# Designs tried in a protein design run: peptides against a protein of PDB entry 1Y0J. Part 2

Target 1, 39 residues: chain A of PDB entry 1Y0J
Amino acid sequence: EARECVNCGATATPLWRRDRTGHYLCNACGLYHKMNGQN

## One batch from the design tools (peptide; aimed at target 1 C5 N7)

Design b1_p8_8_s3 (made by RFdiffusion4, then SolubleMPNN; from b1_p8_8 with N6V)
Fold by OpenDDE base, seed 5:
Structure b1_p8_8_s3 (fold): chain B 39 residues (1-39), chain A 8 residues (1-8)
Amino acid sequence: as target 1 above (39 residues)
Amino acid sequence: PYYKDVRA
């Protein structure tokens, strides 16, 4: 399988995050979205 | 809107 951050395109991360609609984000982008709002 | 942004 393959997974990619919908924001930055990263394919590896220490922790995959998911927004409330199920889109995968790398840890860094997930934290950014959490703190600043969804793109 | 899920476009490329700067990684934190």
Scores: peptide ipSAE 0.110, ipTM 0.629, DockQ to the pose 0.157; fails the geometry check
OpenDDE base, seeds 1, 2, 3, 4: peptide ipSAE 0.088, 0.105, 0.108, 0.101; ipTM 0.607, 0.628, 0.630, 0.624; seeds 1, 2, 3, 4 fail the geometry check

Design b1_p8_8_s4 (made by RFdiffusion4, then SolubleMPNN; from b1_p8_8, 3 letters changed)
Fold by OpenDDE base, seed 3:
Structure b1_p8_8_s4 (fold): chain B 39 residues (1-39), chain A 8 residues (1-8)
Amino acid sequence: as target 1 above (39 residues)
Amino acid sequence: PYLKDVRE
């Protein structure tokens, strides 16, 4: 399985997240997106 | 939403 963060391209993260459209984000990018409403 | 991280 090869999952990638759609924002930064990371392939490893302590916790995978998903944006509102179902795209995968690493933990860091997901938190940033959640807090700021943008990538 | 959160997803438990599973690595190969």
Scores: peptide ipSAE 0.052, ipTM 0.542, DockQ to the pose 0.064
OpenDDE base, seeds 1, 2, 4, 5: peptide ipSAE 0.065, 0.069, 0.067, 0.051; ipTM 0.549, 0.576, 0.544, 0.557; seeds 1, 2, 4 fail the geometry check

## One batch from the design tools (peptide; aimed at target 1 V6 H33)

Design b1_p9_1 (made by RFdiffusion4)
Pose (drawn by RFdiffusion4):
Structure b1_p9_1 (pose): chain A 39 residues (1-39), chain P 9 residues (1-9)
Amino acid sequence: as target 1 above (39 residues)
Amino acid sequence: PSITSFTPL
C-alpha cells in the first residue's frame, strides 16, 4: 500500500525509513541496515 | 513486520 519493501514486503509498518542509497525500507528491514552497518 | 530476507541495496 504505502511502498514496496525490498526485504519482506510488509507494508503494514508503523513508519518507513529511507536508506542512504535512497531505498525505502520499513521499521524492521530498515533497522537492520542501520544496526548491521553493512549492506 | 519481520525480515524475510537480507537483500543488498

Design b1_p9_1_s1 (made by RFdiffusion4, then SolubleMPNN; from b1_p9_1, 5 letters changed)
Fold by OpenDDE base, seed 5:
Structure b1_p9_1_s1 (fold): chain B 39 residues (1-39), chain A 9 residues (1-9)
Amino acid sequence: as target 1 above (39 residues)
Amino acid sequence: PEVKSYRPL
């Protein structure tokens, strides 16, 4: 099955990340949230 | 770029 970033909807990324509750984020969104505390 | 951040979770 296809995976999707819960933040931006992207279905492809160099690296899948996950938030504290286990939701999938693309690399870019995951890094943004990590740096800023939220998107 | 193609992949972007928009809103808090």
Scores: peptide ipSAE 0.106, ipTM 0.654, DockQ to the pose 0.564
OpenDDE base, seeds 1, 2, 3, 4: peptide ipSAE 0.119, 0.112, 0.109, 0.116; ipTM 0.643, 0.650, 0.650, 0.639; seeds 1, 2, 3, 4 fail the geometry check

Design b1_p9_1_s2 (made by RFdiffusion4, then SolubleMPNN; from b1_p9_1, 3 letters changed)
Fold by OpenDDE base, seed 1:
Structure b1_p9_1_s2 (fold): chain B 39 residues (1-39), chain A 9 residues (1-9)
Amino acid sequence: as target 1 above (39 residues)
Amino acid sequence: PKIKSFNPL
Protein backbone atom coordinates (compact mmCIF):
# COMPACT_ATOMS: atom_id res chain seq x y z
CA GLU B 1 0.00 0.00 0.00
CA ALA B 2 1.04 3.59 -0.62
CA ARG B 3 0.89 5.90 2.36
CA GLU B 4 0.18 9.57 1.77
CA CYS B 5 -0.01 12.68 3.90
CA VAL B 6 -3.65 13.51 4.61
CA ASN B 7 -2.88 17.22 4.34
CA CYS B 8 -0.67 17.63 1.28
CA GLY B 9 -0.80 14.22 -0.39
CA ALA B 10 2.94 13.66 -0.26
CA THR B 11 3.94 10.01 -0.57
CA ALA B 12 7.52 10.43 0.61
CA THR B 13 8.89 12.02 3.75
CA PRO B 14 11.91 11.53 5.99
CA LEU B 15 9.55 10.89 8.92
CA TRP B 16 5.90 9.93 9.03
CA ARG B 17 3.99 11.63 11.82
CA ARG B 18 0.46 11.26 13.12
CA ASP B 19 -2.01 13.89 14.21
CA ARG B 20 -4.04 13.58 17.40
CA THR B 21 -6.69 11.55 15.61
CA GLY B 22 -4.16 9.18 14.09
CA HIS B 23 -4.04 10.44 10.52
CA TYR B 24 -0.69 10.16 8.80
CA LEU B 25 1.11 13.40 8.04
CA CYS B 26 4.44 14.00 6.38
CA ASN B 27 7.12 15.47 8.60
CA ALA B 28 6.54 19.06 7.48
CA CYS B 29 2.77 18.96 7.80
CA GLY B 30 3.00 17.16 11.11
CA LEU B 31 5.28 19.79 12.56
CA TYR B 32 3.05 22.60 11.34
CA HIS B 33 -0.04 20.93 12.75
CA LYS B 34 1.68 20.41 16.08
CA MET B 35 2.57 24.09 16.31
CA ASN B 36 -0.64 25.59 14.94
CA GLY B 37 -3.40 23.01 15.33
CA GLN B 38 -6.65 23.53 17.19
CA ASN B 39 -8.41 21.40 19.74
CA PRO A 1 -9.84 8.76 7.02
CA LYS A 2 -10.87 12.26 6.06
CA ILE A 3 -8.46 14.44 4.17
CA LYS A 4 -7.33 17.45 6.15
CA SER A 5 -6.64 20.83 4.63
CA PHE A 6 -4.68 23.18 6.85
CA ASN A 7 -2.20 23.78 4.00
CA PRO A 8 0.96 24.75 5.89
CA LEU A 9 3.18 24.68 2.83
Scores: peptide ipSAE 0.180, ipTM 0.692, DockQ to the pose 0.175
OpenDDE base, seeds 2, 3, 4, 5: peptide ipSAE 0.131, 0.166, 0.163, 0.152; ipTM 0.680, 0.688, 0.685, 0.673

Design b1_p9_1_s3 (made by RFdiffusion4, then SolubleMPNN; from b1_p9_1, 5 letters changed)
Fold by OpenDDE base, seed 5:
Parts: structure tokens; C-alpha cells; sequence
Structure b1_p9_1_s3 (fold): chain B 39 residues (1-39), chain A 9 residues (1-9)
């Protein structure tokens, strides 16, 4: 398995996050989405 | 993101 951030395509991150629908986000994109209301 | 898991690999 090779996990990938659905937003930026990154395949490595110190902390994987997941949006409300279960899609994986890298830490950076996850924080960005959180700050912009798309947690 | 509601869920998070530590996975540096």
C-alpha cells in the first residue's frame, strides 16, 4: 500500500490526517483545510 | 481533518 494525500499527492508525511469523508491528507494539507473550514 | 494517525514511513 502506498498512501497518498488527496490534495497535493504527497506520499510521505509525519502525520496523516483524514477529512470528514475519510480521504487521506498529509499533515500540511490537513491543517490548511482545517483552518479554512474543510476539516 | 477529523482523524489523524502518526505514520512517518
Amino acid sequence: as target 1 above (39 residues)
Amino acid sequence: PEVKSYNPL
Scores: peptide ipSAE 0.089, ipTM 0.622, DockQ to the pose 0.054
OpenDDE base, seeds 1, 2, 3, 4: peptide ipSAE 0.092, 0.088, 0.099, 0.088; ipTM 0.630, 0.626, 0.634, 0.626; seeds 1, 2, 3, 4 fail the geometry check

Design b1_p9_1_s4 (made by RFdiffusion4, then SolubleMPNN; from b1_p9_1, 4 letters changed)
Fold by OpenDDE base, seed 4:
Structure b1_p9_1_s4 (fold): chain B 39 residues (1-39), chain A 9 residues (1-9)
Amino acid sequence: as target 1 above (39 residues)
Amino acid sequence: PEVKSFNPL
């Protein structure tokens, strides 16, 4: 809680995602990371 | 997360 996207700093998102090492990403950043292999 | 390159906001 007080979760924050490690990329953009967003604290709210329709769906929390995680990168391969477990860091939290908002939905948008997570999808970008998934598609491009980076954030 | 190491290099921030995308900000959807």
Scores: peptide ipSAE 0.084, ipTM 0.602, DockQ to the pose 0.187
OpenDDE base, seeds 1, 2, 3, 5: peptide ipSAE 0.074, 0.075, 0.070, 0.073; ipTM 0.599, 0.567, 0.553, 0.563

Design b1_p9_2 (made by RFdiffusion4)
Pose (drawn by RFdiffusion4):
Structure b1_p9_2 (pose): chain A 39 residues (1-39), chain P 9 residues (1-9)
Amino acid sequence: as target 1 above (39 residues)
Amino acid sequence: HTVEVVPVP
């Protein structure tokens, strides 16, 4: 609905986080790209 | 990597 997640596809996220590369990630897959540090 | 919060449509 809101956007297409590249890791899970869950559009029922409370908020969306954009990665530095410009991708759209959820509160789960987006948090991974922050906490992991790597890609 | 860093993340930015964006508005939900």

Design b1_p9_2_s1 (made by RFdiffusion4, then SolubleMPNN; from b1_p9_2, 3 letters changed)
Fold by OpenDDE base, seed 1:
Structure b1_p9_2_s1 (fold): chain B 39 residues (1-39), chain A 9 residues (1-9)
Amino acid sequence: as target 1 above (39 residues)
Amino acid sequence: MEVEVVPKP
């Protein structure tokens, strides 16, 4: 699978996250959005 | 926003 973070474009991360619509986020971006909302 | 961890296989 060629996964990419929809926020920063990263293709590698220690932990993938996914929003309710199915978009993948790297760990850092996922945590940022989790804490700060959609922004 | 709501985000979930994707567990490694």
Scores: peptide ipSAE 0.611, ipTM 0.866, DockQ to the pose 0.602
OpenDDE base, seeds 2, 3, 4, 5: peptide ipSAE 0.602, 0.607, 0.604, 0.608; ipTM 0.865, 0.866, 0.863, 0.864

Design b1_p9_2_s2 (made by RFdiffusion4, then SolubleMPNN; from b1_p9_2, 3 letters changed)
Fold by OpenDDE base, seed 1:
Structure b1_p9_2_s2 (fold): chain B 39 residues (1-39), chain A 9 residues (1-9)
Amino acid sequence: as target 1 above (39 residues)
Amino acid sequence: MEVEDVPVP
């Protein structure tokens, strides 16, 4: 089974990130949510 | 939101 960004559905990224609940985010989406402080 | 990097092997 392939990993997917829970925000945008991307299956590939230069750097996977993970939120506090364990959901995977691509680099871009992870940075976006980190910067905006919003889930 | 708190986000952590996922390490690669």
Scores: peptide ipSAE 0.326, ipTM 0.792, DockQ to the pose 0.584
OpenDDE base, seeds 2, 3, 4, 5: peptide ipSAE 0.265, 0.275, 0.286, 0.308; ipTM 0.776, 0.771, 0.782, 0.793; seed 5 fails the geometry check

Design b1_p9_2_s3 (made by RFdiffusion4, then SolubleMPNN; from b1_p9_2, 3 letters changed)
Fold by OpenDDE base, seed 4:
Structure b1_p9_2_s3 (fold): chain B 39 residues (1-39), chain A 9 residues (1-9)
Amino acid sequence: as target 1 above (39 residues)
Amino acid sequence: GEVEDVPVP
């Protein structure tokens, strides 16, 4: 029921991000996706 | 806010 990063499953992060399809990513995974272009 | 709405390209 709590928000989770769709990549790593984390439920807490200093900065929630969203991918192009609207899925939530923690800060770390969001930055990883940004830098690498895919997961 | 709870979400810092920053899109991931």
Scores: peptide ipSAE 0.192, ipTM 0.720, DockQ to the pose 0.161
OpenDDE base, seeds 1, 2, 3, 5: peptide ipSAE 0.239, 0.185, 0.131, 0.182; ipTM 0.754, 0.721, 0.674, 0.715; seeds 1, 2, 5 fail the geometry check

Design b1_p9_2_s4 (made by RFdiffusion4, then SolubleMPNN; from b1_p9_2, 3 letters changed)
Fold by OpenDDE base, seed 3:
Structure b1_p9_2_s4 (fold): chain B 39 residues (1-39), chain A 9 residues (1-9)
Amino acid sequence: as target 1 above (39 residues)
Amino acid sequence: GEVEEVPVP
């Protein structure tokens, strides 16, 4: 099995993040969404 | 919150 960022498709990141519905986001995308209120 | 950090195993 492999984890994948639902936003960019990355399979590796220094820190995984998770949205309110349980979807995984890489660190960069997670911070981007957190900052811009997207997704 | 909207996005949370996932704890390292």
Scores: peptide ipSAE 0.492, ipTM 0.836, DockQ to the pose 0.555
OpenDDE base, seeds 1, 2, 4, 5: peptide ipSAE 0.473, 0.488, 0.482, 0.474; ipTM 0.838, 0.841, 0.830, 0.831

Design b1_p9_3 (made by RFdiffusion4)
Pose (drawn by RFdiffusion4):
Structure b1_p9_3 (pose): chain A 39 residues (1-39), chain P 9 residues (1-9)
Amino acid sequence: as target 1 above (39 residues)
Amino acid sequence: TPAYLKALE
């Protein structure tokens, strides 16, 4: 609905987080790209 | 992740 997640596809996320590369990630897959540090 | 790296292509 809102956007297409590249890791899970869950559009029922409370908020969306954009990665530095410009991708659109959810509160789960987006948090992973922050906490992991790597890609 | 391989999926994220493929999305960068």

Design b1_p9_3_s1 (made by RFdiffusion4, then SolubleMPNN; from b1_p9_3 with K6A)
Fold by OpenDDE base, seed 1:
Structure b1_p9_3_s1 (fold): chain B 39 residues (1-39), chain A 9 residues (1-9)
Amino acid sequence: as target 1 above (39 residues)
Amino acid sequence: TPAYLAALE
């Protein structure tokens, strides 16, 4: 299975995250969104 | 409430 961060396009991450609508984000982008509300 | 959930591949 292949997955891609909808924000930065990364295909690998220590931990995949998912936004409220189910879109996948890499750990870094997911945390950034969580902390700042958005990118 | 913002919800960014962890998920496994």
Scores: peptide ipSAE 0.099, ipTM 0.583, DockQ to the pose 0.062
OpenDDE base, seeds 2, 3, 4, 5: peptide ipSAE 0.105, 0.099, 0.091, 0.096; ipTM 0.584, 0.583, 0.576, 0.595; seed 2 fails the geometry check

Design b1_p9_3_s2 (made by RFdiffusion4, then SolubleMPNN; from b1_p9_3, 4 letters changed)
Fold by OpenDDE base, seed 1:
Structure b1_p9_3_s2 (fold): chain B 39 residues (1-39), chain A 9 residues (1-9)
Amino acid sequence: as target 1 above (39 residues)
Amino acid sequence: SPRYLAALA
């Protein structure tokens, strides 16, 4: 299956990130989540 | 976001 950011739906990103519970996030959303604790 | 929360379900 095609991976997508659980927050914004992006299917391509320079770097895939994962949140604290393992959900995939694009780089931008992952950084936002890391800094703010939520998306 | 709603998408993120929905993905948790």
Scores: peptide ipSAE 0.059, ipTM 0.581, DockQ to the pose 0.728
OpenDDE base, seeds 2, 3, 4, 5: peptide ipSAE 0.078, 0.064, 0.060, 0.056; ipTM 0.620, 0.590, 0.586, 0.564; seeds 2, 3, 4 fail the geometry check

Design b1_p9_3_s3 (made by RFdiffusion4, then SolubleMPNN; from b1_p9_3, 5 letters changed)
Fold by OpenDDE base, seed 5:
Structure b1_p9_3_s3 (fold): chain B 39 residues (1-39), chain A 9 residues (1-9)
Amino acid sequence: as target 1 above (39 residues)
Amino acid sequence: SPRYQAALQ
């Protein structure tokens, strides 16, 4: 049941983010997605 | 992303 980043599979992060469709991303993947438009 | 590549290694 543990949350995980849909991109890299990380289960812990300083800040959970969500993409435009609501999928959970770790902070690092979320920032990359935000800056580049994709994971 | 760089984190995606790292996870696959």
Scores: peptide ipSAE 0.071, ipTM 0.616, DockQ to the pose 0.206
OpenDDE base, seeds 1, 2, 3, 4: peptide ipSAE 0.065, 0.066, 0.056, 0.060; ipTM 0.601, 0.604, 0.575, 0.593; seed 3 fails the geometry check

Design b1_p9_3_s4 (made by RFdiffusion4, then SolubleMPNN; from b1_p9_3, 4 letters changed)
Fold by OpenDDE base, seed 4:
Structure b1_p9_3_s4 (fold): chain B 39 residues (1-39), chain A 9 residues (1-9)
Amino acid sequence: as target 1 above (39 residues)
Amino acid sequence: SPRYLEALK
């Protein structure tokens, strides 16, 4: 098993984030999602 | 996200 960003599929990131419903996002996608409300 | 968009290209 390996964690992956639900948006871009990245399997490695300096910081794992989670969206409002708990899905894992890489740092970049998580920040984008946070700022824009979507990926 | 930019990464997502880049991946789609």
Scores: peptide ipSAE 0.076, ipTM 0.592, DockQ to the pose 0.204
OpenDDE base, seeds 1, 2, 3, 5: peptide ipSAE 0.068, 0.086, 0.072, 0.063; ipTM 0.607, 0.600, 0.606, 0.578; seeds 2, 5 fail the geometry check

Design b1_p9_4 (made by RFdiffusion4)
Pose (drawn by RFdiffusion4):
Structure b1_p9_4 (pose): chain A 39 residues (1-39), chain P 9 residues (1-9)
Amino acid sequence: as target 1 above (39 residues)
Amino acid sequence: SFDELFAAR
């Protein structure tokens, strides 16, 4: 609905987080890209 | 890995 997640596809996320590369990630897959540090 | 997944679209 809102956007297409690249890790899970869950569009029922409370918010969307954009990565530094410009991708659209959810509160879960997006948090991983932050906490992991790597890609 | 996110970059690769995104490029595969």

Design b1_p9_4_s1 (made by RFdiffusion4, then SolubleMPNN; from b1_p9_4, 3 letters changed)
Fold by OpenDDE base, seed 3:
Structure b1_p9_4_s1 (fold): chain B 39 residues (1-39), chain A 9 residues (1-9)
Amino acid sequence: as target 1 above (39 residues)
Amino acid sequence: RFDERAAAR
């Protein structure tokens, strides 16, 4: 099955990231989370 | 809350 970003539901991204608890995030959501400490 | 899909629109 297709992986999806737990924040926005995107199924494709240039780079999969993960939040501090291991949930998959697309690149954009992951960077937002990293930069701001949260989504 | 940030949403890539929403931001892309």
Scores: peptide ipSAE 0.190, ipTM 0.704, DockQ to the pose 0.168
OpenDDE base, seeds 1, 2, 4, 5: peptide ipSAE 0.180, 0.187, 0.187, 0.178; ipTM 0.696, 0.697, 0.702, 0.698

Design b1_p9_4_s2 (made by RFdiffusion4, then SolubleMPNN; from b1_p9_4, 4 letters changed)
Fold by OpenDDE base, seed 2:
Structure b1_p9_4_s2 (fold): chain B 39 residues (1-39), chain A 9 residues (1-9)
Amino acid sequence: as target 1 above (39 residues)
Amino acid sequence: DFDARAAAR
């Protein structure tokens, strides 16, 4: 079982993030989406 | 949405 970022597909990150519906995002994608609202 | 927070397990 491998966790992956639902946005970029990365399987490793310094910090996993999760949206309010429970989807996993790598740190970069989580922050980027929070800041910009865009992929 | 993608307003994500740190997740730990």
Scores: peptide ipSAE 0.131, ipTM 0.638, DockQ to the pose 0.072
OpenDDE base, seeds 1, 3, 4, 5: peptide ipSAE 0.126, 0.130, 0.106, 0.120; ipTM 0.645, 0.638, 0.637, 0.632

Design b1_p9_4_s3 (made by RFdiffusion4, then SolubleMPNN; from b1_p9_4, 3 letters changed)
Fold by OpenDDE base, seed 5:
Structure b1_p9_4_s3 (fold): chain B 39 residues (1-39), chain A 9 residues (1-9)
Amino acid sequence: as target 1 above (39 residues)
Amino acid sequence: EFDERAAAR
C-alpha cells in the first residue's frame, strides 16, 4: 500500500500520526489538528 | 516513520 495524509495528500513525512478516528495524517497536519482541533 | 504514541485517543 501507499499511505497518504488524509488532509493534504502527502505520501512522505518524518512522522506519521493518526487522528481520533484512525485516519493517517502527516506530521505537519497531525500537529496542526492536535493543536487546533480542526484543519 | 510511524509512532503509535502519536495516535489521538
Scores: peptide ipSAE 0.137, ipTM 0.700, DockQ to the pose 0.052
OpenDDE base, seeds 1, 2, 3, 4: peptide ipSAE 0.130, 0.131, 0.160, 0.121; ipTM 0.694, 0.693, 0.711, 0.680; seed 3 fails the geometry check

Design b1_p9_4_s4 (made by RFdiffusion4, then SolubleMPNN; from b1_p9_4, 5 letters changed)
Fold by OpenDDE base, seed 5:
Structure b1_p9_4_s4 (fold): chain B 39 residues (1-39), chain A 9 residues (1-9)
Amino acid sequence: as target 1 above (39 residues)
Amino acid sequence: EFDKRAAAK
């Protein structure tokens, strides 16, 4: 088992986020999604 | 619904 950001591939992050459909994103990518709408 | 673009980190 190893979680991975679906956008950048990071395996570690201060805070795991999830998009609308449940895909895991690292904090940075999750914030990018949030601020720009989509990926 | 999924697409992989841009980046962050």
Scores: peptide ipSAE 0.108, ipTM 0.641, DockQ to the pose 0.206
OpenDDE base, seeds 1, 2, 3, 4: peptide ipSAE 0.095, 0.099, 0.102, 0.098; ipTM 0.632, 0.635, 0.635, 0.632

Design b1_p9_5 (made by RFdiffusion4)
Pose (drawn by RFdiffusion4):
Parts: sequence; structure tokens; C-alpha cells
Structure b1_p9_5 (pose): chain A 39 residues (1-39), chain P 9 residues (1-9)
Amino acid sequence: as target 1 above (39 residues)
Amino acid sequence: LTAEWDELY
């Protein structure tokens, strides 16, 4: 609905986080790209 | 969508 997640596809996320590369990630897959540090 | 995934990783 809101956007297409590149890791899970869950559009029922409370908020969307954009990665530095410009991708759209959820509160779960987006948090991973922050906490992991790497890609 | 797979292309966006390949760019990201």
C-alpha cells in the first residue's frame, strides 16, 4: 500500500525509513540496515 | 523490486 519493502514486503509498518542509498525500508528491514551497519 | 534489492546489497 504505502511502498514496496525490499526485504519482506510488509506494508503494515508503523513508519518507513529511507536508507542512505535512497531506498525505502520499513521499521524492521530499515532498522537492520542501521544496526548491522553493513549492507 | 529485485533490481532495487541487488542495488541495495

Design b1_p9_5_s1 (made by RFdiffusion4, then SolubleMPNN; from b1_p9_5, 7 letters changed)
Fold by OpenDDE base, seed 1:
Structure b1_p9_5_s1 (fold): chain B 39 residues (1-39), chain A 9 residues (1-9)
Amino acid sequence: as target 1 above (39 residues)
Amino acid sequence: LEERRAALF
C-alpha cells in the first residue's frame, strides 16, 4: 500500500508511527512530536 | 502528544 507522513510528506520510513488521532507519521516526525510536543 | 508504532506497508 501507499502511505505518507501527514507532517513532512515522506513516503518511506524505517518505522511508521501514528499520532493520537490515528494519522500516520514517519519515524522522525513521530519521535520529534513525542520529545517536543509539536513539530 | 503520544505517538504509537504502526504497521509498515
Scores: peptide ipSAE 0.122, ipTM 0.664, DockQ to the pose 0.055
OpenDDE base, seeds 2, 3, 4, 5: peptide ipSAE 0.109, 0.114, 0.117, 0.110; ipTM 0.632, 0.642, 0.649, 0.646; seeds 4, 5 fail the geometry check

Design b1_p9_5_s2 (made by RFdiffusion4, then SolubleMPNN; from b1_p9_5, 7 letters changed)
Fold by OpenDDE base, seed 2:
Structure b1_p9_5_s2 (fold): chain B 39 residues (1-39), chain A 9 residues (1-9)
Amino acid sequence: as target 1 above (39 residues)
Amino acid sequence: LEERRRALF
């Protein structure tokens, strides 16, 4: 089993984040999503 | 990140 960012497919990140509905995002995608409301 | 966007459920 391996975790994967639902936006970009990355399997490694300094910090795993989650979107508003609980999907895993890498740190960069999570911050982008937070700032823009979308991936 | 639209350039790398795959899917969001």
Scores: peptide ipSAE 0.117, ipTM 0.686, DockQ to the pose 0.177
OpenDDE base, seeds 1, 3, 4, 5: peptide ipSAE 0.129, 0.124, 0.138, 0.090; ipTM 0.700, 0.694, 0.707, 0.655; seeds 1, 3, 4 fail the geometry check

Design b1_p9_5_s3 (made by RFdiffusion4, then SolubleMPNN; from b1_p9_5, 7 letters changed)
Fold by OpenDDE base, seed 2:
Structure b1_p9_5_s3 (fold): chain B 39 residues (1-39), chain A 9 residues (1-9)
Amino acid sequence: as target 1 above (39 residues)
Amino acid sequence: LEEARRALF
């Protein structure tokens, strides 16, 4: 518990995502990362 | 891309 987005540090999000290497990203950062290939 | 969804905890 106490998960944190590796990009923005958010600890709460409607949907946790994971990047290609398994790092947790909040929904917003995950989508951004997916579309742009980077945080 | 590979950014999978997994909302837990």
Scores: peptide ipSAE 0.098, ipTM 0.581, DockQ to the pose 0.053
OpenDDE base, seeds 1, 3, 4, 5: peptide ipSAE 0.089, 0.093, 0.078, 0.079; ipTM 0.632, 0.636, 0.547, 0.557

Design b1_p9_5_s4 (made by RFdiffusion4, then SolubleMPNN; from b1_p9_5, 6 letters changed)
Fold by OpenDDE base, seed 1:
Structure b1_p9_5_s4 (fold): chain B 39 residues (1-39), chain A 9 residues (1-9)
Amino acid sequence: as target 1 above (39 residues)
Amino acid sequence: LEERRRELF
C-alpha cells in the first residue's frame, strides 16, 4: 500500500493516526493535530 | 489559529 501522511507526506511512521474525518497522519503530525486542533 | 506542522523523517 502507498499510504502517506496528508499533512507532511511521510510514507513511514512508527504509528499511523487518523484525524477526525479519517485522513491518515503520521504519528508526529497526528500528535500535533490532537494537541493543537489542526495540522 | 495555530501554525501548521510539516515534519519529515
Scores: peptide ipSAE 0.093, ipTM 0.637, DockQ to the pose 0.068
OpenDDE base, seeds 2, 3, 4, 5: peptide ipSAE 0.087, 0.079, 0.080, 0.078; ipTM 0.637, 0.613, 0.626, 0.610

Design b1_p9_6 (made by RFdiffusion4)
Pose (drawn by RFdiffusion4):
Structure b1_p9_6 (pose): chain A 39 residues (1-39), chain P 9 residues (1-9)
Amino acid sequence: as target 1 above (39 residues)
Amino acid sequence: VDDARAAAL
Protein backbone atom coordinates (compact mmCIF):
# COMPACT_ATOMS: atom_id res chain seq x y z
CA GLU A 1 0.00 0.00 0.00
CA ALA A 2 2.46 2.65 1.12
CA ARG A 3 5.64 1.27 -0.44
CA GLU A 4 7.30 -1.99 -1.38
CA CYS A 5 9.70 -3.37 1.19
CA VAL A 6 12.85 -4.91 -0.19
CA ASN A 7 13.33 -7.37 2.64
CA CYS A 8 9.86 -8.53 3.73
CA GLY A 9 7.30 -6.55 1.77
CA ALA A 10 5.32 -5.62 4.92
CA THR A 11 3.44 -2.46 4.12
CA ALA A 12 1.76 -2.47 7.55
CA THR A 13 4.68 -0.78 9.18
CA PRO A 14 4.06 2.14 11.64
CA LEU A 15 6.61 4.22 9.74
CA TRP A 16 8.97 4.02 6.83
CA ARG A 17 12.67 4.72 7.05
CA ARG A 18 14.77 5.63 4.01
CA ASP A 19 18.32 4.27 3.74
CA ARG A 20 21.23 6.42 2.77
CA THR A 21 21.26 4.94 -0.68
CA GLY A 22 17.71 6.22 -1.08
CA HIS A 23 15.79 3.01 -0.63
CA TYR A 24 12.51 2.69 1.23
CA LEU A 25 12.57 0.34 4.24
CA CYS A 26 10.14 -0.31 7.06
CA ASN A 27 10.63 -0.13 10.84
CA ALA A 28 12.02 -3.65 10.83
CA CYS A 29 14.15 -4.07 7.73
CA GLY A 30 15.08 -0.36 8.04
CA LEU A 31 16.27 -0.81 11.58
CA TYR A 32 18.46 -3.72 10.49
CA HIS A 33 20.33 -1.53 7.99
CA LYS A 34 21.03 0.87 10.84
CA MET A 35 21.91 -1.55 13.66
CA ASN A 36 23.89 -3.94 11.46
CA GLY A 37 25.86 -1.05 10.03
CA GLN A 38 26.71 -2.99 6.95
CA ASN A 39 24.48 -3.81 4.00
CA VAL P 1 22.37 -7.26 0.43
CA ASP P 2 19.65 -4.52 0.52
CA ASP P 3 21.27 -2.73 -2.39
CA ALA P 4 21.39 -5.93 -4.44
CA ARG P 5 17.73 -6.71 -3.64
CA ALA P 6 16.66 -3.16 -4.58
CA ALA P 7 18.59 -3.42 -7.89
CA ALA P 8 16.76 -6.70 -8.66
CA LEU P 9 13.39 -5.00 -8.57

Design b1_p9_6_s1 (made by RFdiffusion4, then SolubleMPNN; from b1_p9_6, 3 letters changed)
Fold by OpenDDE base, seed 4:
Structure b1_p9_6_s1 (fold): chain B 39 residues (1-39), chain A 9 residues (1-9)
Amino acid sequence: as target 1 above (39 residues)
Amino acid sequence: AFDERAAAL
């Protein structure tokens, strides 16, 4: 199984991010999550 | 916000 963004399911991104509990997010979702505290 | 590559899945 390949890494996937837990929000949108993307398997590729310019930069992998992680939420507060370590779940992987693509760059776009990670930035949104960081700024808004939600997916 | 979504990564554009997700659309291919």
Scores: peptide ipSAE 0.113, ipTM 0.587, DockQ to the pose 0.074
OpenDDE base, seeds 1, 2, 3, 5: peptide ipSAE 0.103, 0.099, 0.101, 0.100; ipTM 0.615, 0.615, 0.613, 0.612; seeds 2, 5 fail the geometry check

Design b1_p9_6_s2 (made by RFdiffusion4, then SolubleMPNN; from b1_p9_6, 3 letters changed)
Fold by OpenDDE base, seed 4:
Structure b1_p9_6_s2 (fold): chain B 39 residues (1-39), chain A 9 residues (1-9)
Amino acid sequence: as target 1 above (39 residues)
Amino acid sequence: DFDARAEAL
């Protein structure tokens, strides 16, 4: 198993981000959620 | 919001 973005399932990203509960998001999804007030 | 910690590959 490999780390996956909980939003899109990507397994590679230049920068791993985490939501407030510690789940991993790829850079793109993390930024998207941040800008839209989502998790 | 989001966790302040981020890690680059």
Scores: peptide ipSAE 0.162, ipTM 0.714, DockQ to the pose 0.094
OpenDDE base, seeds 1, 2, 3, 5: peptide ipSAE 0.100, 0.113, 0.107, 0.137; ipTM 0.654, 0.668, 0.649, 0.682; seed 2 fails the geometry check

Design b1_p9_6_s3 (made by RFdiffusion4, then SolubleMPNN; from b1_p9_6, 3 letters changed)
Fold by OpenDDE base, seed 5:
Structure b1_p9_6_s3 (fold): chain B 39 residues (1-39), chain A 9 residues (1-9)
Amino acid sequence: as target 1 above (39 residues)
Amino acid sequence: EFDERAAAL
């Protein structure tokens, strides 16, 4: 399996996150969403 | 709040 961030397409990250709807985000994109509600 | 920690598959 190869997971990728639904926002930026990254396939590697120090920590996988999931958004409120269950989509996978890399750590960076997840934090942006968490903090700002934006990508 | 928006995102949560997820385990890699």
Scores: peptide ipSAE 0.134, ipTM 0.680, DockQ to the pose 0.070
OpenDDE base, seeds 1, 2, 3, 4: peptide ipSAE 0.132, 0.125, 0.129, 0.132; ipTM 0.684, 0.681, 0.688, 0.682

Design b1_p9_6_s4 (made by RFdiffusion4, then SolubleMPNN; from b1_p9_6 with V1E D2F)
Fold by OpenDDE base, seed 1:
Structure b1_p9_6_s4 (fold): chain B 39 residues (1-39), chain A 9 residues (1-9)
Amino acid sequence: as target 1 above (39 residues)
Amino acid sequence: EFDARAAAL
């Protein structure tokens, strides 16, 4: 699929994540969001 | 909070 991280715009990542509202985040941004509730 | 899903292309 064609997608990009809603936070940093990255189009490639070792692992795509999805936040509580379904937005796609790269692994790094997703982990940060998960732990802090924000990116 | 936890990420609902991890998926590639």
Scores: peptide ipSAE 0.122, ipTM 0.626, DockQ to the pose 0.067
OpenDDE base, seeds 2, 3, 4, 5: peptide ipSAE 0.108, 0.116, 0.105, 0.119; ipTM 0.621, 0.615, 0.613, 0.618

Design b1_p9_7 (made by RFdiffusion4)
Pose (drawn by RFdiffusion4):
Structure b1_p9_7 (pose): chain A 39 residues (1-39), chain P 9 residues (1-9)
Amino acid sequence: as target 1 above (39 residues)
Amino acid sequence: PPPHPVDFP
């Protein structure tokens, strides 16, 4: 509905986080790209 | 819905 997640596809996220590359990630897959550090 | 994977640098 809101956007298409590139890791899970869950659109029922409380908020969306954009990666530095400009991608749209959820509160779960987006957090991974932050905590992991790497891609 | 299914994920739409992309290649990250």

